# Peptides against a protein of PDB entry 6B4E: the designs that were tried, part 66

Target 1, 295 residues: chain A of PDB entry 6B4E
Amino acid sequence: TNFDKISKMFWHYKDKIAQIKQDIVLPIKKADVNVRNLLSRHKRKINPKFGQLTNSNQQLFKIQNELTQLINDTKGDSLAYHWILNFIAKAVVHQAETEVRVKPESALPLGKLTLYLLVQFPELQELFMARLVKKCPFVIGFTCEIDTEKGRQNMGWKRNNENKWEDNTSYDERMGGILSLFAIITRLQLPQEFITTTSHPFPIALSWHILARICNTPLNLITNTHFVILGSWWDAAAVQFLQAYGNQASKLLILIGEELTSRMAEKKYVGAARLRILLEAWQNNNMESFPEMSP

## One batch from the design tools (peptide; aimed at target 1 A205 H209 A212 Q248)

Design b2_p29_8_s1 (made by RFdiffusion4, then SolubleMPNN; from b2_p29_8, 16 letters changed)
Fold by OpenDDE base, seed 4:
Structure b2_p29_8_s1 (fold): chain B 295 residues (1-295), chain A 29 residues (1-29)
Amino acid sequence: as target 1 above (295 residues)
Amino acid sequence: MENPLLELLTISDEEMEEAIKESEEKLLS
């Protein structure tokens, strides 16, 4: 694991967030009233669609088509187009922080939708990844100390209006939700119409990187959150990960489930205990995946 | 200090790359 590379990647996306604010978000506030009105209307139409997802492929395809049309309506203005994509990136991550957090299996329809949009609108990829890294650096296997305010901020901790940090449970759950979404995206196949023409923007290899980078993270930086997100990843992608990498995947699952948890046993992390349970379930041939979507 | 747990995997970068290729062939990436 090259931690310098990971750090550079992390800061690249932090810079990208700043750039998005400067070059997309702020300029739109000063844009022509017609553009602002267009985007306002589209925002109102787009925002509820993520919550309209169900375990139905039919519903998914409907929403995909509706979103595609709405996004295409903005392509005549590059700034408007990028603004709406940035809005979508934010909305998807927000959905992960709220709904996926409490219903992990909802990551599947959300992930399918997101993957479709990422392929259909390539400019979304950088916007989405920047948002993911900002909110959940674990998606690239980045970890820093959280003993400082800056460290906590870098790791995606939020403060309330009273400048108080969110509680550990809330943070863990949010990170788990976001990572569940990302994990799902990495293990999904491209839609059939894109398989031969486009490379997967966030392939299963990125799941490998997450696990490997966490395993190589200094133990003094490992927290309960690391185990929580590993558990979330496990539920979302472990089956497909094993299918992808076979014995090498098995070794890595054992490494996180047995070795990493054992190394941190003294901490008595609840997330680690759950990960142990997942490992044991797998060892007993009871590894579960999210249910497939209905037609 | 780095926690090199990956040493326990006994996997080389080349082996990882091959595994990635295999996953691509399976249309998982």
Scores: peptide ipSAE 0.041, ipTM 0.705, DockQ to the pose 0.049
OpenDDE base, seeds 1, 2, 3, 5: peptide ipSAE 0.025, 0.090, 0.024, 0.022; ipTM 0.651, 0.723, 0.643, 0.606; seed 2 fails the geometry check

Design b2_p29_8_s2 (made by RFdiffusion4, then SolubleMPNN; from b2_p29_8, 14 letters changed)
Fold by OpenDDE base, seed 5:
Structure b2_p29_8_s2 (fold): chain B 295 residues (1-295), chain A 29 residues (1-29)
Amino acid sequence: as target 1 above (295 residues)
Amino acid sequence: MENPLKELLTITEEEMQQDIAEAEEKLLK
């Protein structure tokens, strides 16, 4: 594990966020009134769609089609197109922070929708990844010290209007929600219509890197949040991860579930305790996955 | 500029073994 590379990747996406602001968000404010009106209308139509997801594939397909049409309407203007995609990227992450955090299984329909959009609109991939890394650096296995304001900001901690940091529970839950979504995306198969024409943009290998990088992170940087997001990942993707990588997957899961938790036992992290429960369930041949969506 | 994410899109058996070995060295000592 090369932590310099991880850091480079982290800052790449931080720079990308700045670029997005300069090249997409700010310029659109000065765009033609017709373009601004179009985007305003589309934003209003797009926003509710994410909340309309259910455990129904039929509903998912409906929303996919609606969003596809709305996005396609903007393709005549490159700036408008990228603006809408950036908006969607932000909206998806926001949905993970608000809905998935309290209902992890909602990551499945959201993940399916997101994966579809990522494949259908490749330009969304970089925008989405940048947003993910900004909000939850754990998605690339990045960790830094959080004893400084800058460190906390880099790790996605939020401050309220009174400049007060969010509480630990809120942070943990948000990170868990985002990571759940990302984990789901990595373990989903491409929609049938894309399997022969496109490679998976965020494949299961990304899950490997998350786990491996966390395992190799210096112990002094490991927090309760690490275990929380590992637990979230586990619920979302452990079954498929084992299917993908077999014995090596097993070894890595044991390393995080047993060895990493043991090394950090003195901290008595609640997230670590949960992860051990998940490990034990697996050892007892009782590993569970999210229920499949209905037709 | 090459998307740094490209490096993470695939993983070989050897790379997995290396990751595991590093983790074992860190966690089992």
Scores: peptide ipSAE 0.719, ipTM 0.960, DockQ to the pose 0.920
OpenDDE base, seeds 1, 2, 3, 4: peptide ipSAE 0.720, 0.719, 0.717, 0.718; ipTM 0.960, 0.960, 0.960, 0.960; seeds 1, 4 fail the geometry check

Design b2_p29_8_s3 (made by RFdiffusion4, then SolubleMPNN; from b2_p29_8, 13 letters changed)
Fold by OpenDDE base, seed 5:
Structure b2_p29_8_s3 (fold): chain B 295 residues (1-295), chain A 29 residues (1-29)
Amino acid sequence: as target 1 above (295 residues)
Amino acid sequence: SENPILSLLTISDEEIEEDIAEAEKKLLS
């Protein structure tokens, strides 16, 4: 595990966020009034779509088509196109922070929608990844100390209007929600319309890197949040992960579920306790996955 | 510059083995 590489990747996306602000978000405010009006209308139409997702594939396909049309309407203007994709990236992550955190199984329809959009609009991929890393650095296995203000900011901690940090539970749940979404995306198969023409933009290998990087993170940097997001990942992708990597997957899951939790036992992390329960369920041949969506 | 995530999209058997070996060394020592 090359932690220098991970750090460089982290800061690349932090820089990308700054670049997006300078080159996309701010310039659009000075764009032609017709473009601004178009984007305003589209924003209003797009935003509620993510909340309209259900466990229905039929509903998913409807929303996919609607979003596709709305996004395509902006392609004639590169700045407008990138602006709307950036908006979507932010909206998807926000949905993970708010809805998935309280209903993890909602990650499945959201993940399917997101994967579709990532394939249909490749320019969304870096915008989405940048937003993910900013909000939840765990998606690339990045960890830093959180005993400083800058460290907390880097790890995605929020402050309210009174400059007070969010509580640990809120942070853990938000990180879990975002990681659930990302985990789902990594384990989903491409839609049939893309499988022969496009490679998976965020495949299961990304889950391997998350787990391996966390597993190899210095113990003094491991927190309850690490175990919480591992538990979220487990619920979202463990079954498919085992299918993908077989014995090696099993070894890594044991290393995380048994050995890492044992090494951190003195901390009595609630997230670690849950992860051990998940491990035990697996050992008893009772590993569960999210239910499939309805037709 | 390229999207750094592209470097993570594939993983070789060798890399998998190295990751496991590193983790075992860290956690089983």
Scores: peptide ipSAE 0.696, ipTM 0.964, DockQ to the pose 0.937
OpenDDE base, seeds 1, 2, 3, 4: peptide ipSAE 0.676, 0.636, 0.678, 0.666; ipTM 0.959, 0.949, 0.960, 0.956

Design b2_p29_8_s4 (made by RFdiffusion4, then SolubleMPNN; from b2_p29_8, 14 letters changed)
Fold by OpenDDE base, seed 3:
Structure b2_p29_8_s4 (fold): chain B 295 residues (1-295), chain A 29 residues (1-29)
Amino acid sequence: as target 1 above (295 residues)
Amino acid sequence: MKNPIDELLTISQEEIEKDIAEAEKKLLS
């Protein structure tokens, strides 16, 4: 594992966030009033859509179509188009932090919607990835120390208005929610209409990199959060991961579920305990996945 | 690459084996 490459990737996306602010967000504030009004209206229409998702494919398709139309309405102005995509990227991640956090299975409809949008609007891909990395560096297997303020900031920790760090549980749950969404995206098949025309923008290989990079992360940097997000990933994608990589997948899952947890046993991480339970369930031929969506 | 994640979209068998070997070395030492 080349940690320098991982770091470079991390900082690339951090820089991208800054660039987005300078080149997209701020300029729109000074744009033509008609453009600003358009985007304001569209934002209000778009934002609720993510919360309207259910386990229904019919509802999913409805929302897909509605969002597609709304986004297409902005294509006449490149800046407006990129602004709305950036807004969507932020909204999706926010939904993961809030809804998926408390209901992991909601990652499935959200992931399907997101994947559709990523394919339909390729410019969303970089915007979305940048937002993901900022909020949850685990999506690219990045880890740094969190014993400094900068380290915590880099790893996506939030401070409240009193400059107090969020609780460990809150952080873990947010990271788990985001990672669940990303994991789902990586293991979903492209919608039928895109299978022959494009490749998967965030395929299962990204899950491999997450797991491998975490597995190879120095032990002194491994925290409870690592195990929490691995558990979240497991629920979201382990079945499909095994299908994709077979024996190698099995080896990696054992290395993480058994060996990594064992090496960190003295820490008594709750996340690690859960991961071991998931491993045991798998060993007993009881690996579960999220239920499929209804028609 | 404009979008660095693009470099991770595919993984070779060699890379897979290397990742596993590295992990085994680390965790089973």
Scores: peptide ipSAE 0.702, ipTM 0.964, DockQ to the pose 0.901
OpenDDE base, seeds 1, 2, 4, 5: peptide ipSAE 0.699, 0.700, 0.701, 0.699; ipTM 0.963, 0.963, 0.964, 0.963

## One batch from the design tools (peptide; aimed at target 1 Y245 E259)

Design b2_p30_1_s1 (made by RFdiffusion4, then SolubleMPNN; its pose is not in this set)
Fold by OpenDDE base, seed 5:
Structure b2_p30_1_s1 (fold): chain B 295 residues (1-295), chain A 30 residues (1-30)
Amino acid sequence: as target 1 above (295 residues)
Amino acid sequence: MEELLKEKEEKEKEELEKIKKDIEELEKKF
């Protein structure tokens, strides 16, 4: 694992967030009143759609179509189009931070919707990835020290209105929610309509990179959060990961579930204990996956 | 269509070889 490369990637996405602010978010404030009114209407229509997701494929397809139409209505203005995609990227990540955090299985419909939008609107990919990395650097296997304010900010820690850091549980749950969504996206097949024309924008190989990079992370930087997000990844993608990489997947799952947890045993991380339970369940042929969506 | 599928298969093979190397390196670390 080349950590310099990962750091460069992390800072690339931090730069991208700054660029999005300068090139998309700020310019739209000076845009024509009709464009601003259009975007305000679209924002109000789009925002509820993520909360309307259920474990129903029919409902998913309905929402996909509605969002596709709403996004297409903005294509006549490049700035408006990029603004609405950036809004969607933020909304999806926010849904992961709120809903997926408390109901991990909700990552499946959200992930399917997101993957569809990422393929249908390729310009969403960079906007979404930048938002993911800003909020949850674990999605690229980035880790830094959290003993400094800057380190905590880089790792996606939030401060409240009183400038106090969020509690560890809240951080762990948010990171788990975001990573669950990303894990789901990586393990989903492309919609049938895209299989022959498009490559998967965030393939299962990105799950490999997360796990391998965490395994290579210096042990002094490994926290409970690393194990929490590995557990969240496991619930979301372990079955499909094993299907994709077979024996190589098995080896990596043993490395994270047994070896990494054993090396960190002195820390008594709750997330590590959970990951061991997941490993044991797998070894006993009781690996669970999220329930499939209904028709 | 066939070219894209073939390109996907080739990329998947290349990625699998990287994966094998990554595991070999990780197994040496643990």
Scores: peptide ipSAE 0.368, ipTM 0.869, DockQ to the pose 0.868
OpenDDE base, seeds 1, 2, 3, 4: peptide ipSAE 0.368, 0.367, 0.363, 0.364; ipTM 0.867, 0.869, 0.862, 0.866

Design b2_p30_1_s2 (made by RFdiffusion4, then SolubleMPNN; its pose is not in this set)
Fold by OpenDDE base, seed 1:
Structure b2_p30_1_s2 (fold): chain B 295 residues (1-295), chain A 30 residues (1-30)
Amino acid sequence: as target 1 above (295 residues)
Amino acid sequence: SAALEAKRAEERAKELEKIEKEIEELLKKY
């Protein structure tokens, strides 16, 4: 693992967030009143769509079509188009932080919708990845110390209006929700209409990078959160990961489930205990995945 | 297309080789 490369990637996306603010978010405030009114109306129509997802493919396709039309209505103005895509990127990540956090299986319909939009609107890819890395650096296997304010900020910790840090459980659950969404996206097949025309924007190899980079992370930087997000990843993608990489996937699952948990046993992390239970379930031929969506 | 499928298969094969090497390096640390 090249940690310098990972760090450069992390800061690239942090810079991208700053760029988005300067080049997209701030300029739209000075845009024509008709453009601002259009975007306000579209924002109100788009925002509830992510909460309207169910385990139904029919409902998914309906929402995909509705969002596609709403996004296409903005293409006449490049700034408006990029603004609405950035709004969508933020809304998807927010849905992962809130809904997927409490209902992990909701990552599947959300991930399918997101993957469709990422392929249909390629400009969403950088906007979405930048938002993911800002909110959950674990998606690229980045870790830093959290003993400083800056370290906590870099790792996506939030403060309330009173400048109080969120509790560890809230942070762990939010990170788990975001990572579940990302894991689902990496293991999903492209929609049939795109399979022959485009490559997957966030393929299963990115799941490999997450696991391998965490295994190579200095042990003094490993926290309960690392095990929580590994457990979230496992529920979301372990079955498909094994299908993709076979015996090599098995070796890496043993490394995270057995070896990494054993090395950190003295810390008594609750996330590590859960990950060990997932490993044992797999060893007993009882590895579970999220249920498939209904028609 | 058949050409795109062939390219994807080749890319996957190359990725698997990288994965194998990375796993071997990780296993030496544990």
Scores: peptide ipSAE 0.073, ipTM 0.693, DockQ to the pose 0.873
OpenDDE base, seeds 2, 3, 4, 5: peptide ipSAE 0.074, 0.065, 0.060, 0.061; ipTM 0.690, 0.687, 0.680, 0.682; seeds 2, 4 fail the geometry check

Design b2_p30_1_s3 (made by RFdiffusion4, then SolubleMPNN; its pose is not in this set)
Fold by OpenDDE base, seed 2:
Structure b2_p30_1_s3 (fold): chain B 295 residues (1-295), chain A 30 residues (1-30)
Amino acid sequence: as target 1 above (295 residues)
Amino acid sequence: SSALKEKQEKEREEQLKKIKEEIEKLLKKF
């Protein structure tokens, strides 16, 4: 693991967030009133769609089509198009922070929708990744110290209006929700219509990077959150990860589940205890995945 | 296309080699 490369990637996406604000978000406020009205209407139509997802593929396809039409309606104006994609990127991550956080299996329909949109609208990819890294640096295996205010901010900790940090449980759960979504995206196959024409934008290799980078992280920087997000990743992607990489995947799962947890045993992290339970379930041939969606 | 599939397979093979090397290093760490 090259930590300089990871840091460079992290700051690239942080800079991208600043760029998005300057080049997309702020300029649209000065755009023609008709454009602003269009985007306002579209925002209101788009926002509830993510909460309308169920375990039904039929419902998923309906929402995919509706969103595709709404996004296509903006393509005549490049700024409007990028604005709506940035809105979608934010909305998807927000859904992960809220719904997926409390119902991890909801990551599957959300991930399928997101992957479809990422392929259908390639310009969404950088916007989405930038938002993910800002909110949950774990998606690229980035970790820094959280003993400073800047360190906490970099790791996606939120402050309320009174400048009070969120509690540890809230942070852990939010990170778990976001990482669950990303993990799902990495393990999903492309929709049938894209398999022969397009490469996967966020392939399973990115899951490997997350796990390997966490294993390479200095132990003094490992927190309960690392184990929480590893557990979230495990529920979301471990089965498919084993299918993808076989023996090498198995070795890496043992490293995170047994070796990393053992090295941190003195900390008595709740997340680590859960991860050990997941490992033991796997060792007993009882590894579970999220249920497949209905037709 | 066949060309895309071939490219994807090659990329997968290269990735697997890198994974193996990284795992070997990690196993030495623990």
Scores: peptide ipSAE 0.342, ipTM 0.843, DockQ to the pose 0.859
OpenDDE base, seeds 1, 3, 4, 5: peptide ipSAE 0.334, 0.333, 0.334, 0.339; ipTM 0.839, 0.840, 0.839, 0.842

Design b2_p30_1_s4 (made by RFdiffusion4, then SolubleMPNN; its pose is not in this set)
Fold by OpenDDE base, seed 2:
Structure b2_p30_1_s4 (fold): chain B 295 residues (1-295), chain A 30 residues (1-30)
Amino acid sequence: as target 1 above (295 residues)
Amino acid sequence: MEALEEERKKKEEEELKKIEEDIKKLLEKY
């Protein structure tokens, strides 16, 4: 693991967030009233769509089509188009922080929708990844110390309006929700209409990078959150990860589930205990995946 | 179509090789 490369990637996306604010968000505030009204209407129509997802593929396809039309309506103005994509990127991550957090299996329909949009609208990819890294640096396997205010900010910790940090449980659950979504995206196959013409924008190799980078993280930087997000990843992608990489995947799952948890046993992390249960279930041939979506 | 599929397969093979090297190093650490 090249930590310098990971750090550079982290800061690249932090800079991208600043750029998005300057080049997309702020300029739209000065746009003509017609553009602002269009975007306001589209925002109101788009925002509820993510909460309308179910375990139904029919409902998914309906929402995909509706969102595609709404996004296409903005293509006549490049700034409006990029603004609506940035809004979607934010909305998807917000859905992961709220709904996926409490119902991890909801990551599957949300991930399918997101992957479709990422392929259909390639400009969404950088906007989405920048938002993910800002909110949950674990998606690229980045870790820093959280003993400082800056370190906590870099790791995506939030403060409330009273400048109080969120509690550890809230942070862990939010990170788990976001990582579940990302893990699902990495293990999904491209829709049939794209499989011959497009490469996967966030392939399963990115899941490998998450796990491997965490295994290479200095032990003094490993927290309960690392185990929580590994457990969230496991539920979302472990079955498909084993299918993709076979024996090499098995070795890496043993490293995170057995070796990393054992080295951190003195900390008595609740997340580590859960990860051990997941490992044991796998060893007993009881590895579970999220239920497949209905027709 | 064939050229894109061949290029995809080649990239997958290259990535698998990197994965094999990465896991070897990880196992040496642990």
Scores: peptide ipSAE 0.371, ipTM 0.843, DockQ to the pose 0.808
OpenDDE base, seeds 1, 3, 4, 5: peptide ipSAE 0.364, 0.368, 0.367, 0.367; ipTM 0.832, 0.833, 0.836, 0.838

Design b2_p30_2 (made by RFdiffusion4)
Pose (drawn by RFdiffusion4):
Structure b2_p30_2 (pose): chain A 295 residues (1-295), chain P 30 residues (1-30)
Amino acid sequence: as target 1 above (295 residues)
Amino acid sequence: SEHEEKLTEIEEFQEEIDEEEEEKEEEIAE
């Protein structure tokens, strides 16, 4: 892995976040009353819909239809359309760092909803990817030091209610939740309405990049967070990763489960212990996936 | 040495994945 290229990719998405603020978020303050009213009302109606998802496909379709109508209502104004898509991208990532953090299997319905929106509204793709990378750089394999305040900000760290950094556990759980949503998206087939006509916007090869880049990361930059997101990724996508790459995926899973954990054994990272358990469960023919969605 | 060989094999195979994915996207765009 050429980590200069990974850094260039990271800063490209960081620049995109700045461009979103300049060209989408700030100009909306100057939009006419019809646009402001519509966005104010629609953002209230959109916000709780992500938490109304369940393990049921019928409920997923209901929420998809409700959101599709609300988003289509904004298409008459390109700025309002891009603003509501940006709002949705932020809301989905927030849902991942809250609900998926507590209930990892909720990443499956949320991933299906997000993938559907990503192809129904393709302008969402760049907005969503930039948000993921800003909030969880591990999705592209970016890692930098966190000894400095700027490094902590680069890696997606947050502060609590007294300018102190959130504890390591809170950060690790958020990163797992966000990366779990992206991992579900990379291993999902497109919905039937689009599977016959459209290329998957974030395919399974992006999962290969995450694993390979962590395994190629300098060991002095590896933390418990890398093991936690790999465990979260495993729960969400390891079965389909093997279906895609076979013996090559097996070699990579062994590398992360046996060698990456062994080389960092003195750190006694909690996430490394869980990744070893996942490796042993697979070696005992007991690899799990989230239960498929109910009717 | 053994570890660097494993990583080289991963990078080589990764280049194949990226090439096959790019070809599939060009085929669908047709």

Design b2_p30_2_s2 (made by RFdiffusion4, then SolubleMPNN; from b2_p30_2, 10 letters changed)
Fold by OpenDDE base, seed 5:
Structure b2_p30_2_s2 (fold): chain B 295 residues (1-295), chain A 30 residues (1-30)
Amino acid sequence: as target 1 above (295 residues)
Amino acid sequence: SELQKKLEELEKFMEEVDEEEEERREEIAE
């Protein structure tokens, strides 16, 4: 694991966020009133769609079509198009932070929707990744110290209006929610209409990188959150990960589930305990996945 | 460490996987 490379990647996306603000968000405020009005209307129509997702493929397809149409309406203006995609990227991540954190299985419909949009609108990919990395650096296996304010900020910790850091549980849950979404995206197959024409934008290999990079992270930087997000990943993608890489996947799962947890046993992390339970369930041939969506 | 050794082995595997995926991506792009 090249941590310098990971760090560079992290800061690349941080810079991308700044660039998005400078080149997309701020300019639109000075755009023609008609464009601003269009985007405002579209924002209002788009925003509730993510909350309308259910465990129904029919509902998913409906929402996919509706969003596709709304996004296509903006393509005539490049700035408007990128603005709406950036809005969607933010909205999806927000949904992961709020809904998926409390209902992990909701990552499946959200992930399917997101993957569809990522393929339909390739420009969404960088916008989405930048937002993901900003909010949850774990998606690229980045970890830094959190004993400084800047370190906490880099790792996606939030402060409230009183400048107080969120509690550990809230942070863990948010990170778990975001990671669940990303994990789902990585393990989903492309929609049938894209399989032969498009490569997967965030393939299962990215899950491999997450696990491997966490395993290689200096132990003094490993926290309960690492194990929480590994558990979230496990629930979201472990079955499909094993299907993808077979014996090699098994080895890596054992590394995170057994060896990494053992090395950190003295910390008595709750997340680590859960991960060990997941490992044991797997060893007992009882690995579970999220239920498939209804027709 | 044993962990490091195992990770190194897995990294070699992943390099191969990444190469295969890139080749596939190129094929699809053609």
Scores: peptide ipSAE 0.248, ipTM 0.811, DockQ to the pose 0.775
OpenDDE base, seeds 1, 2, 3, 4: peptide ipSAE 0.248, 0.244, 0.238, 0.232; ipTM 0.810, 0.806, 0.802, 0.808

Design b2_p30_3_s1 (made by RFdiffusion4, then SolubleMPNN; its pose is not in this set)
Fold by OpenDDE base, seed 3:
Structure b2_p30_3_s1 (fold): chain B 295 residues (1-295), chain A 30 residues (1-30)
Amino acid sequence: as target 1 above (295 residues)
Amino acid sequence: SLEKEREEQLQKELEEVAKQIEELEKKYSL
């Protein structure tokens, strides 16, 4: 694992967030009133769509079509188009922080919708990844010390209105929700209409990177959160990961589930205990995946 | 073709995966 490369990638996306603010978000405030009104109307129509997702493919396709039309309406103005995509990127991540956090299986319909939009609108890819890395650096296997304010900020910790850090449980659950969404996206097949013409924008290889980079992380930087997000990843993608990489996948799952947890046993992390339960279930041929969506 | 490119990428990925696993096994004394 090349930690310098991971760090460079992390800071690349931090810079991208700053660029988005400067080049997309701030300029639109000075845009023509007609453009601002258009975007305001579209924002109001788009926002509720993510909450309307269910375990129904029919409902998913309806929402996909509605969002596609709304986004296409903005293509006549490049700034408006990029603004609406950035808004969508933020909304999807927010949905992961709130809904997926408490209902991990909701990552499946959200992930399917997101993957469709990422392929249909390629400019969304960098906007979405930048938002993911800002909120949850674990998606690229980045970690740093959290004993400093800057370290906590880099790892996506939030402060409340009283300038107090969020509690550990809230942080862990929020990171788990975001990671669940990303894991789902990496293991989903492209929609049938794109399979022969487009490469997967966030393929299963990115799941490999997450696991391998965590295994190579210095043990003094490993926290309960690492195990929580590994457990979230496991529920979301372990079955498909094994299908993709076979024996090598098995070895890596053993490394995170057995070896990494064993080395950290003295810490008695709750997340590590859960991960061991998942490992044991797998060893007993009882690995579970999220249920398929209904028609 | 796109298919050929995907196969080549997969092969490179599998080779890198194998190397990473070997390194991790050494690190964890397995």
Scores: peptide ipSAE 0.343, ipTM 0.842, DockQ to the pose 0.731
OpenDDE base, seeds 1, 2, 4, 5: peptide ipSAE 0.335, 0.303, 0.333, 0.256; ipTM 0.844, 0.820, 0.839, 0.796; seed 1 fails the geometry check

